# Peptides against a protein of PDB entry 6O8C: the designs that were tried, part 50

Target 1, 262 residues: chain A of PDB entry 6O8C
Amino acid sequence: VGLRYEKISLPKIHPRYDLDGDASMAKAVTGVVCYACRTASTLLLYQELMRKGVRWLVELVKDDYNETVHKKTEVVITLDFCIRNIEKTVKVYEKLMKVNLEAAELGEISDIHTKLLRLSSSQGTIESSLQDISSRLSPGGLLADTWAHQEGTHPRDRNVEKLQVLLNCITEIYYQFKKDKAERRLAYNEEQIHKFDKQKLYYHATKAMSHFSEECVRKYEAFKDKSEEWMRKMLHLRKQLLSLTNQCFDIEEEVSKYQDYT

## One batch from the design tools (peptide; aimed at target 1 K198)

Design b2_p23_5_s3 (made by RFdiffusion4, then SolubleMPNN; from b2_p23_5 with E5R E6R R9I E19K E20K)
Fold by OpenDDE base, seed 2:
Structure b2_p23_5_s3 (fold): chain B 262 residues (1-262), chain A 23 residues (1-23)
Amino acid sequence: as target 1 above (262 residues)
Amino acid sequence: EEEERREEIEEEEEEEEEKKEEE
């Protein structure tokens, strides 16, 4: 998913002096470079918006993480409390067994205790998973957003302004060529100026297209690719957090079944 | 006279662009 833009190319520039052809060529070049300026601006805006979206998503995922950690902590406290109560009950029954009370109830309580200890062990796995997620979200982690500040184009690069300067030079020559066309015939000195300006036009146009392709388009595509990869990883991480939360709820539900025995 | 010739050329260029959009 990204901005669609058309691949632009410069028209063929003929070396022959032709006032009508040169005006038409200059018009076409002006149009192409104007499109490059507008496209570069749009690509820059997209990247700036994406950087804002990335920062927002990082904060959202951090909030999801903190909520999951909170829920996990709550379940651990509840589970530990339940285990301690069952252990007290087991000790009481062991003392009563010395006085000829029913062995069947002690067996059931011991089985509950064993199940609770298994649930407690599973919490260690959840904790390890949360620690892994935290490490990935931390500064310098695998899901750090530092790439969003490094990749792509930035307003500080002044790419649009650089292209606009070149466009202004091209447009000035185009307007002169339009005047030259209107004269139908130039004096020798004016003809030499026209030929020289045609060379300048070519130089500016080539520089604009190279700058657009190398500094705008290529960097945008690299940013886009990294953003798509990072976004997929972040969405996967959110699913992992949801899974861990659900595991905490499942454990809480299981513990609630045994609270009636305490 | 130069301004009238400029307007005529602009009109001819607009007519040529319209013809290229219709082709």
Scores: peptide ipSAE 0.015, ipTM 0.511, DockQ to the pose 0.011
OpenDDE base, seeds 1, 3, 4, 5: peptide ipSAE 0.000, 0.014, 0.014, 0.014; ipTM 0.285, 0.531, 0.508, 0.509

Design b2_p23_5_s4 (made by RFdiffusion4, then SolubleMPNN; from b2_p23_5, 8 letters changed)
Fold by OpenDDE base, seed 4:
Structure b2_p23_5_s4 (fold): chain B 262 residues (1-262), chain A 23 residues (1-23)
Amino acid sequence: as target 1 above (262 residues)
Amino acid sequence: EEEERRKEIEEEEKEEEEKKELE
């Protein structure tokens, strides 16, 4: 998902001196470069908004991470408490076994204890997974957002302003060519000026198009591609966090079944 | 070079216009 822009190209510039044709050409060039300016501005704005969005998403994912860690911690506390209580109960029943009482119940409690210990061991895996996620979110990690500050175009590049300057030059020539057209015939000197201005117009237009393509569009596309890749990775990470959270809930639910025995 | 030529031409045109105003 990215901004769609139309492919633009300069009109053909005929070398022949033609006041009507030159005015029409200049108008068309003005239109094209004007579109480039607007497009460049829009692309820049998009990137700036995306950078904000990236930062926001990072914070959101960090919050999700913290919530998961919190839930994990809660479960660990509950589980440890339950284990300790069951262990106490086991000790009591072991003493009773010396008197040949309630052997079957001791077996059941021992089984519960074993299950709880297994659940406790699974917490280690969750912890390891959380640590991995934390490392990925950390500065220099695989999900670092440093690219968002480096890739693409920035306001400091003044690409829009540079294009606008060129557009202004082109527009001035266009207005002159419009006047020249109205005169229908130019004096020799004016004709020579017109020819020179036509060359200048071509130069400015070519420069504008080159700048637009190389400095605006290309960099935008690179930014877009990186943003999409990064976004996919972030969404996947969120899914992993959700999975870990669900595992914590599952453990909590299992533990709750045994709380009645404590 | 082209800009210099343009300036020269523009100056010549001004001189011609001034001559016409004096006629």
Scores: peptide ipSAE 0.021, ipTM 0.559, DockQ to the pose 0.010
OpenDDE base, seeds 1, 2, 3, 5: peptide ipSAE 0.015, 0.016, 0.016, 0.014; ipTM 0.552, 0.543, 0.566, 0.535; seed 1 fails the geometry check

Design b2_p23_6 (made by RFdiffusion4; failed a check: the pose's geometry)
Pose (drawn by RFdiffusion4):
Structure b2_p23_6 (pose): chain A 256 residues (1-92, 99-262), chain P 23 residues (1-23)
Amino acid sequence: VGLRYEKISLPKIHPRYDLDGDASMAKAVTGVVCYACRTASTLLLYQELMRKGVRWLVELVKDDYNETVHKKTEVVITLDFCIRNIEKTVKVVNLEAAELGEISDIHTKLLRLSSSQGTIESSLQDISSRLSPGGLLADTWAHQEGTHPRDRNVEKLQVLLNCITEIYYQFKKDKAERRLAYNEEQIHKFDKQKLYYHATKAMSHFSEECVRKYEAFKDKSEEWMRKMLHLRKQLLSLTNQCFDIEEEVSKYQDYT
Amino acid sequence: SVSEEDEEKLLKEYEETLEELDE
């Protein structure tokens, strides 16, 4: 979804010299830049938080991985150990009552369990190579896409907002005077140009730098999330597959 | 939900800014 904010544009700046109109215009412009500035700050927060989160979520899945491999090895030393019971040089030269019967069916399941466990390790390694630092789930898009604190985009907007704010404040004063001396009138007319210049620069900067890069980051995260949930589903299927093995071995562990 | 709450906060801050500019 991303941040739901309203897109607010600069009002039309009429060219006449009008102290009342210019004051009302400057106020409206300052307001739009504040909204743009404040919104630009939140966009940066959402990115910075997203990154802190993706970093953390990746490490958590590594814990879910380590937890699973810790039980896969924990169970193998039971399969290979209980196979050493019913399938060693102890169990099974002509013989008819030497145990080749209904227990041989369990030895068969345990052989298929030990072998099926083989490809568990093959798939388990494949997900480790995606969780690895260089793998295809590395959060490299996170540090490339979008804006950063080092970009100083908010403070850059803030510098322009200050120019615009100082002018508005002066335009209020001018409106109060109802008439401006000669030189002051001319200075006021120039400051009106400066105000428009600063505002369009701040607005276009907000558009082409903050929002454009934010959306690029937003789409990269949606694409990376699909990969993440896809890997988590697989890792989970491997975890359940172990508890199954633990379950089907904990039955045969108790013999007579 | 968090995005809507932030939108509301941003709009409130915009209105407050306009009110400060009135002063």

Design b2_p23_6_s1 (made by RFdiffusion4, then SolubleMPNN; from b2_p23_6, 11 letters changed)
Fold by OpenDDE base, seed 2:
Structure b2_p23_6_s1 (fold): chain B 262 residues (1-262), chain A 23 residues (1-23)
Amino acid sequence: as target 1 above (262 residues)
Amino acid sequence: SISEEIGKKLKEEYENFLKKLEE
């Protein structure tokens, strides 16, 4: 999961005035910063897509939760109905027992009643689990998606645009250095300009790389790590919901066996 | 555009990731 990118570094910049070397260096710097711009854009896009995916996943899990709650409610109603009916039957048979009638049937019904009560107790555990899940999914809960809005890089940061501006400056200097190289020798004033431009190039390049590393890559990695952790938790939650649903079905099936007695 | 192509690829990768999570 996540995007792979190559670690980039600036080429060595020699302080000595050298038209050929400076042109070559500038070309290399342009390439590196260009890569940084493209990478930053890709990383940003990835994060934006992930944010959309996170929202989608939250809704999916909420739907699963609601379905589980619905099923649980259905089972509770059915179970309670069966319990009430059996209790009525037990009372009737208890009266009959006073005249020594139907003892065997009373025993069977009583056992069923006991089993149903146990099933009812298990529903309490399911309810508590659902409440816990609800709490985790609630605003401010452990599975809140607030991190997705806080972590990483955002379009509003304009990191790509900032890098692009620096790239443009660097590219301009590179083209000038290419021209300077073609001249083979510069006049004094032009040479001084070249030297100053070289310093500017270095400044822009270092700024670009620093920005890329600290504001783009680092934040992306933090976002990625958080997203992976969160997604694992969500997956676990979903599995838990499925388990709870299955437990409800199991209870329903068990209750159905006793319908003839109710 | 290059950006659109990258976006498409990233979307596919993301969808595949989500699919794996559902399994």
Scores: peptide ipSAE 0.021, ipTM 0.535, DockQ to the pose 0.031
OpenDDE base, seeds 1, 3, 4, 5: peptide ipSAE 0.020, 0.021, 0.020, 0.019; ipTM 0.555, 0.529, 0.550, 0.530; seeds 1, 5 fail the geometry check

Design b2_p23_6_s2 (made by RFdiffusion4, then SolubleMPNN; from b2_p23_6, 12 letters changed)
Fold by OpenDDE base, seed 2:
Structure b2_p23_6_s2 (fold): chain B 262 residues (1-262), chain A 23 residues (1-23)
Amino acid sequence: as target 1 above (262 residues)
Amino acid sequence: DESERIRKELEEFYEEFLEELEE
């Protein structure tokens, strides 16, 4: 899960003045920071798309929840109706017994009534489970998607833009170093400028790499980890919903066996 | 191009996730 990217590091920067070496070094640095910019952009895009996916999944699971609740409600209505009918039948048979009429079926009906009441109790447990799931899915619940908005990098952070600014500075120095190399020898003042620019290059490069590592990569990895954890929880939740649905069907099937007595 | 690649990878991930739910 997640995007694959290569770990990058800056080349060694030698303090010695060397026009050829400095040009080559600057080129390499430019390449590394350029890669960082592209990677940061890609990582940001991944996170944005994942956030959309998370929202989609939440809605999907909510739909599943609603369907389960609907099924549960249907079964409760059916079960309650069956219980009421059986209770009426029991009362009739009890009256018949009082007038010394045979009611051989009374025992069987009473047993059915007891079984139905047990099934009704099971429905109560299902209801409690559904309420728990609802609370977990609700805003502020344990399965809320607030983490998706908090974790990771965001366009508002302007990380790519910040890196691009640094890259521009580095690239400018690289181009100058390329020109310096072509001159083969610099005047004293130009040499001093070259040395100063080399220091600037180092500064920009290190700043870029630090920003990339700390503000882009690290936050991305945190986001990825949170997303994986959340996905596992959502998977488990979905399985719970399916289990509850199946329990409702099982109860419905059991009730159907007794409908002939009502 | 890169965006499309990322989108495809995410879609594949979600498909696998959904398949796992069916098991």
Scores: peptide ipSAE 0.022, ipTM 0.660, DockQ to the pose 0.043
OpenDDE base, seeds 1, 3, 4, 5: peptide ipSAE 0.021, 0.020, 0.019, 0.020; ipTM 0.641, 0.616, 0.562, 0.634

Design b2_p23_6_s3 (made by RFdiffusion4, then SolubleMPNN; from b2_p23_6, 11 letters changed)
Fold by OpenDDE base, seed 5:
Structure b2_p23_6_s3 (fold): chain B 262 residues (1-262), chain A 23 residues (1-23)
Amino acid sequence: as target 1 above (262 residues)
Amino acid sequence: DESEEIGEELKEFYEKFLEELEE
């Protein structure tokens, strides 16, 4: 899951002055840092898309929650109404039983009443579960999406731009080294400049790679891990909500069987 | 409404992504 990227490393920079080797090395470094820039951009884009997805999923799950709460409330009302009606019926039959009438029917109605009370107790468990889910979805809850704004890389960090600046410096040196190679031999002063530029190239390249690894890749990986964990939890929560909804439907169906007695 | 800004194609992508996480 996630974007696959290749682990990149800088080529070895030899200290020896070699116009052909230095041009080749500079070309390779330019390629590596260019890849880092592109990769950093792609990783940033991925994270931004994921942040949008996270927000969407939160809204979706909140809607699912509200629907489940609504269904639960509907069933509670229906069940309570049925219980009240059965209780009235029980009282009537108890009076009749004192006259030695309808004893068998009283037993049946009493059993139904007991079953309905058990179903009502089950609704209490559903309510508790919904409250737990609500607490988890709250801003301070375990399923809060605050991590999506904290973890990873952001456009405001300007990581891609910083890498691009370094790439530009490296590319400039590469083009100079290409020219130097074409000269085959440099004058003493130009040779000293070449050596100095090689040191600059190394500095810029190492800075770029460090920035890429520490500020782009590592933070992306942390974001990815958090996102996967969070999404799994959200999926599980959706399944829980569905289960609770189904339980409400089951209770409603059972209650419907007894409505003929009310 | 950010949910409206996410096209249906993107929603489907995320749904598939979530399904893959179940596996």
Scores: peptide ipSAE 0.052, ipTM 0.691, DockQ to the pose 0.025
OpenDDE base, seeds 1, 2, 3, 4: peptide ipSAE 0.044, 0.044, 0.033, 0.008; ipTM 0.664, 0.658, 0.658, 0.511; seed 4 fails the geometry check

Design b2_p23_6_s4 (made by RFdiffusion4, then SolubleMPNN; from b2_p23_6, 12 letters changed; failed a check: the pose's geometry)
Amino acid sequence: SLSEQIQKELQQQYQQFLEELDE

Design b2_p23_7 (made by RFdiffusion4)
Pose (drawn by RFdiffusion4):
Structure b2_p23_7 (pose): chain A 256 residues (1-92, 99-262), chain P 23 residues (1-23)
Amino acid sequence: VGLRYEKISLPKIHPRYDLDGDASMAKAVTGVVCYACRTASTLLLYQELMRKGVRWLVELVKDDYNETVHKKTEVVITLDFCIRNIEKTVKVVNLEAAELGEISDIHTKLLRLSSSQGTIESSLQDISSRLSPGGLLADTWAHQEGTHPRDRNVEKLQVLLNCITEIYYQFKKDKAERRLAYNEEQIHKFDKQKLYYHATKAMSHFSEECVRKYEAFKDKSEEWMRKMLHLRKQLLSLTNQCFDIEEEVSKYQDYT
Amino acid sequence: EDEEFFEEMEEKNEETTETLEEL
């Protein structure tokens, strides 16, 4: 979804010299830039938080991986150990009652369990190579896409907002005077141009740098999330497959 | 000249609004 904010544009700046109009105009412009500035700050927060989260979530899946492999090895030393019971040089030269019967069916399941465990390790390694630092789930998009604190985009907007704010405050004073001396009128008219210049610059910067990069980061995250949930479903299927093996071995562990 | 400046800036503003809506 991303941040739901309203898109607010600069009002039309009428060209006439009008102390009342210019004051009202400057106030409206300052407001729009504040909203743009404040919104630009939250966009950066959402990115910075998303990053801190993706980094953390990747490490958590590594814990879920390590937890699973810790049980896969924990169970193999039971399969290979209990196979060493019913399938060693102890169990099974002509013979008719030497155990080749109904227990041989368990030895068959245990052979298929030990072999099926083989491809578990093959798939388990494949997900480790995606969780690895250079793998195809590495959060490289996270440090490339979007804006960063080092970009100083908020404070850049803030510098422009200060210019605009100082002018508005002066325009309030001018409105209060109802008439401006000669030189002051001319300075006021120039400051009106400066205000417009600063505002359009701050607005276009917000659009083309903050929002544009933010949306690019937003789409890269939705793409990366699909890959993440897809891996998590696979890792889970491998974890359950182990508990199954543990379950089907813990039955045959108790013999007579 | 001032009117030309405000027309050029208005055009830039309209372009910035359109770019913002496209995003």

Design b2_p23_7_s1 (made by RFdiffusion4, then SolubleMPNN; from b2_p23_7, 13 letters changed)
Fold by OpenDDE base, seed 2:
Structure b2_p23_7_s1 (fold): chain B 262 residues (1-262), chain A 23 residues (1-23)
Amino acid sequence: as target 1 above (262 residues)
Amino acid sequence: SWEELFEKLEKERKETEELLNSL
C-alpha cells in the first residue's frame, strides 16, 4: 500500500496574535497531523501483512525441510541396501579367493565397497545439518517468528485512533480559526478564547507528532530491522536446504553407477 | 522535514516488501 503524498510544509507557530496567520498555521498543522495519521495506518497495515507473510514463509520452509528429510531417508535406504549387497558379494568372493578364483573381480568389488562406505559416512554430516536446521526452526529456536508478534506496532495499540482524536481536536480549532479570520476582528473575550485555543492546538499537535515519532515510526523501524535480519537468515536456511537436497541427489546418482554389482 | 521522513519510510517499506517477495 503506497502513501498518498501531499506537499506538507512544516508549520511555523508564532506567539503573535494574528487571525490570518493563525488560520494558516492551523491549516498547516492539520495537514501534517493528517499525514501522520495516514502514515501510521499504512505502517500498521504493512506490519500486519508482513506478519502474515512471515507465518507463511515459516510453513513453506518447514515443508522444504520435510521434503529434504524425506529425500535423505530414501537415499540412506538405497545406500544401505547397496552396501549390504556388496558385503554379501565380497564374502562370496573371499571364499572363492581361497581357491585362487575371481581375484580381479574381488578387487573391483572391494573398491566399490570402500566408496560406498565413504558415501555412507557423509550421511552423518547431512543428518547433523538437518538436525541443526530443525532446531533453528523449532519453537524458541534462532529462527522463531516471535519477534514478529513482539516488535512494531499492533492494532491493539490504537495508535491511529489516538492520533485521529488529536487530529479531530486540531481540526476543530482550525475551523474555528477560519471563522475567526472571517470576522477580521474579535471581541476581547473571543480573542482570549482564540489565544487559548492556539495554545491547545500547539499542545495537541506536539503530542500527536511526538506520539507518531516515538510510538509509530521508532517501533516500525525496529520491526523493519528485525524483519530484514530474520529474512536474511531464512534465505540462507533455504539455500542450506537446497544444498543438502543436491547432496542427496549426487549420492543417489553415484550409487546408481554401482547397481550392476548389487 | 516530516515530508522527507514519510518518503524515507515509504522507501524502506517498499524495500522490505521486495525482500519478502524475493524469498
Scores: peptide ipSAE 0.019, ipTM 0.532, DockQ to the pose 0.033
OpenDDE base, seeds 1, 3, 4, 5: peptide ipSAE 0.018, 0.017, 0.019, 0.018; ipTM 0.529, 0.529, 0.527, 0.589; seeds 1, 4, 5 fail the geometry check

Design b2_p23_7_s2 (made by RFdiffusion4, then SolubleMPNN; from b2_p23_7, 12 letters changed)
Fold by OpenDDE base, seed 2:
Structure b2_p23_7_s2 (fold): chain B 262 residues (1-262), chain A 23 residues (1-23)
Amino acid sequence: as target 1 above (262 residues)
Amino acid sequence: EWEKLFEKLEEEAKKTEELLESL
């Protein structure tokens, strides 16, 4: 998961005054910085979409949690009801035994009661697991989505706009160098301007690439890493919820076998 | 769906790379 981007570097800039070479170099630099702008925009958009996806997944998992809790509650009610009914039956049979009446089913009922109590004890483990999941999903929990708001790049950083400004400056110089090339020879003053512009070009390009690398790419990679880690944890949690749900169904099925005695 | 959007973004990124290579 994640956007692939090409590792870009600035072309070598030769210090020698060469109208043809300088125009070609400026063209290449323009291309590289243009790519950086586009890539930065794409990386930003990806992160924004991922943030939306994260929010969606959180809500989905919360729904799964609530459904599991609901199912667990239903099973607890059913199980408790069954236990109470069996206990009443046991008491009746015990009274009959005191009067020397045969109760052929007493042993079986007592065994069922014991089994139901064991099932009831397992509910504590399920409850504990649900509480753990709830704590992880809670604000400040281990699965909180706060990282999605903190990590990476944001529209408010205006990285794309900053890069675009630099690109505009670079592009302007490139177009001038293209004109200079067409002139084949410049007057002394124009030549000096060209040399200064070449230095400016280098400065802008270096600034752009540094900004791109440090403020766009690096932060994106950090966001991506956090996203992947968080996603794995969330998927694992969903599996845990599914397991708990299945345990509830298993208990319900087992209890249903004893309905003839309730 | 966000997944489809990711695919579109990846496609755009590839196109951008290809464009850069063509320059």
Scores: peptide ipSAE 0.017, ipTM 0.509, DockQ to the pose 0.022
OpenDDE base, seeds 1, 3, 4, 5: peptide ipSAE 0.017, 0.016, 0.015, 0.009; ipTM 0.511, 0.506, 0.537, 0.499

Design b2_p23_7_s3 (made by RFdiffusion4, then SolubleMPNN; from b2_p23_7, 12 letters changed)
Fold by OpenDDE base, seed 1:
Structure b2_p23_7_s3 (fold): chain B 262 residues (1-262), chain A 23 residues (1-23)
Amino acid sequence: as target 1 above (262 residues)
Amino acid sequence: SWEEEMEELEKKAKETEELLNSL
């Protein structure tokens, strides 16, 4: 489950000059943009942690893959050894059979040989599956982690810092509006400055919210969705590797039943 | 003057925008 955040919106900015209303509005705007800054920071942190997790999982799955390949190789060597030994035994018994000795035993050994060859054939399927997994994990493969470096927000984007700059500007205007409110009435020139600052506040607030929405939230959601999809696929892949490992163990166990003939 | 204050505010606004673009 991804990080939860509250949907924020700017308060309505009334066009009318009202010192009390403008101070209250500016306070509310400051609060909203402050929340956006904190949220952006949290969203960034989450993504950075997830990227670390992605890298960790990739290495873990690669280790699982290598272990499976190792086990498969071990089984192939053992199986090939058993096949060679059985083939030698078959040749000996064939010679004995020419003198009507051990005919029943030859049949049994031949059956074992046939079974071992079938097991050897199944190794080809395991190999093909491992190759498929390797291709999926390879650079440019379907399970490559390149998306984690591309999707979402990054520290280098400086989104939090950009929002903080806007917040600082908004906060300055808010403090001025608190002073203006305390004066109860402004001179004409001061009133015009107040009106101008109100427009500036609106501009900065709008920029902050647009930046937050488009560059922080939207990109985060895209990253989250991609990460969830990728994670599910990777976990499924691990299960596939485990299945292949178990198949190797099953083959090894079956081969062990015939060791008395090798 | 009022005009000077407005010019200063516009200058600060532009500086802020430039700062945002530089980040």
Scores: peptide ipSAE 0.019, ipTM 0.467, DockQ to the pose 0.049
OpenDDE base, seeds 2, 3, 4, 5: peptide ipSAE 0.017, 0.016, 0.016, 0.010; ipTM 0.498, 0.488, 0.496, 0.481; seed 4 fails the geometry check

Design b2_p23_7_s4 (made by RFdiffusion4, then SolubleMPNN; from b2_p23_7, 10 letters changed)
Fold by OpenDDE base, seed 5:
Structure b2_p23_7_s4 (fold): chain B 262 residues (1-262), chain A 23 residues (1-23)
Amino acid sequence: as target 1 above (262 residues)
Amino acid sequence: SEEELFEELEKKREETEKLLESL
């Protein structure tokens, strides 16, 4: 969901000398370029806010990652402790089995031991997944936020200021054309100046709209696309972390069922 | 030329409109 732009259209420009038409055209051009300036400012603000949001989300996900790692570590310690205790118990019962005592209990404990070892093997997969996530979040990783600093427009680009300069030039010509219109007829020299100023107005307008389209809108769209892609990936990563956390809790729950045997 | 500027402005108008529609 991006900022919806109101449709801006440059007025049709006629090469014919017409004081009334030229004043009206100049007014319309001034309005369009003014809108471009405001829009460029809004687009810049949006990108700056999004950059802040990206940084915030990165820190949030890093915290989630650290919590998951902590939980995983806790489960590993608990599981290893449980395995060691069960192994000690198995050894005791194996000695007792030599006298044909408690064979059924030994079988049950051995089965528990096997189950615990299977749970322990799953920790390797969780560790691998966490390492993958860590690599993705690391500098230069697939989920690095470097794009947010590279893509789009920045205050340092001075795009709004550049557009404002062009707007000022256009506005000056518009005011002159308004005066020319009031004169109804210009002397030859004044007419030539008017024609020249009309060319200047078109030059400034073209430059403004080119700059707006290529340096503001296009770069904004690129930033928007990258932000949407990155956001989807980050949301997916958060889901992965949640899944890993749940797996750790599931393992902990299973281990707790066997603690009575330790 | 003035004509070239008008053509360029019209081209930029069309491009801008297309871009704005895509936003």
Scores: peptide ipSAE 0.019, ipTM 0.578, DockQ to the pose 0.389
OpenDDE base, seeds 1, 2, 3, 4: peptide ipSAE 0.016, 0.019, 0.018, 0.018; ipTM 0.549, 0.564, 0.554, 0.451

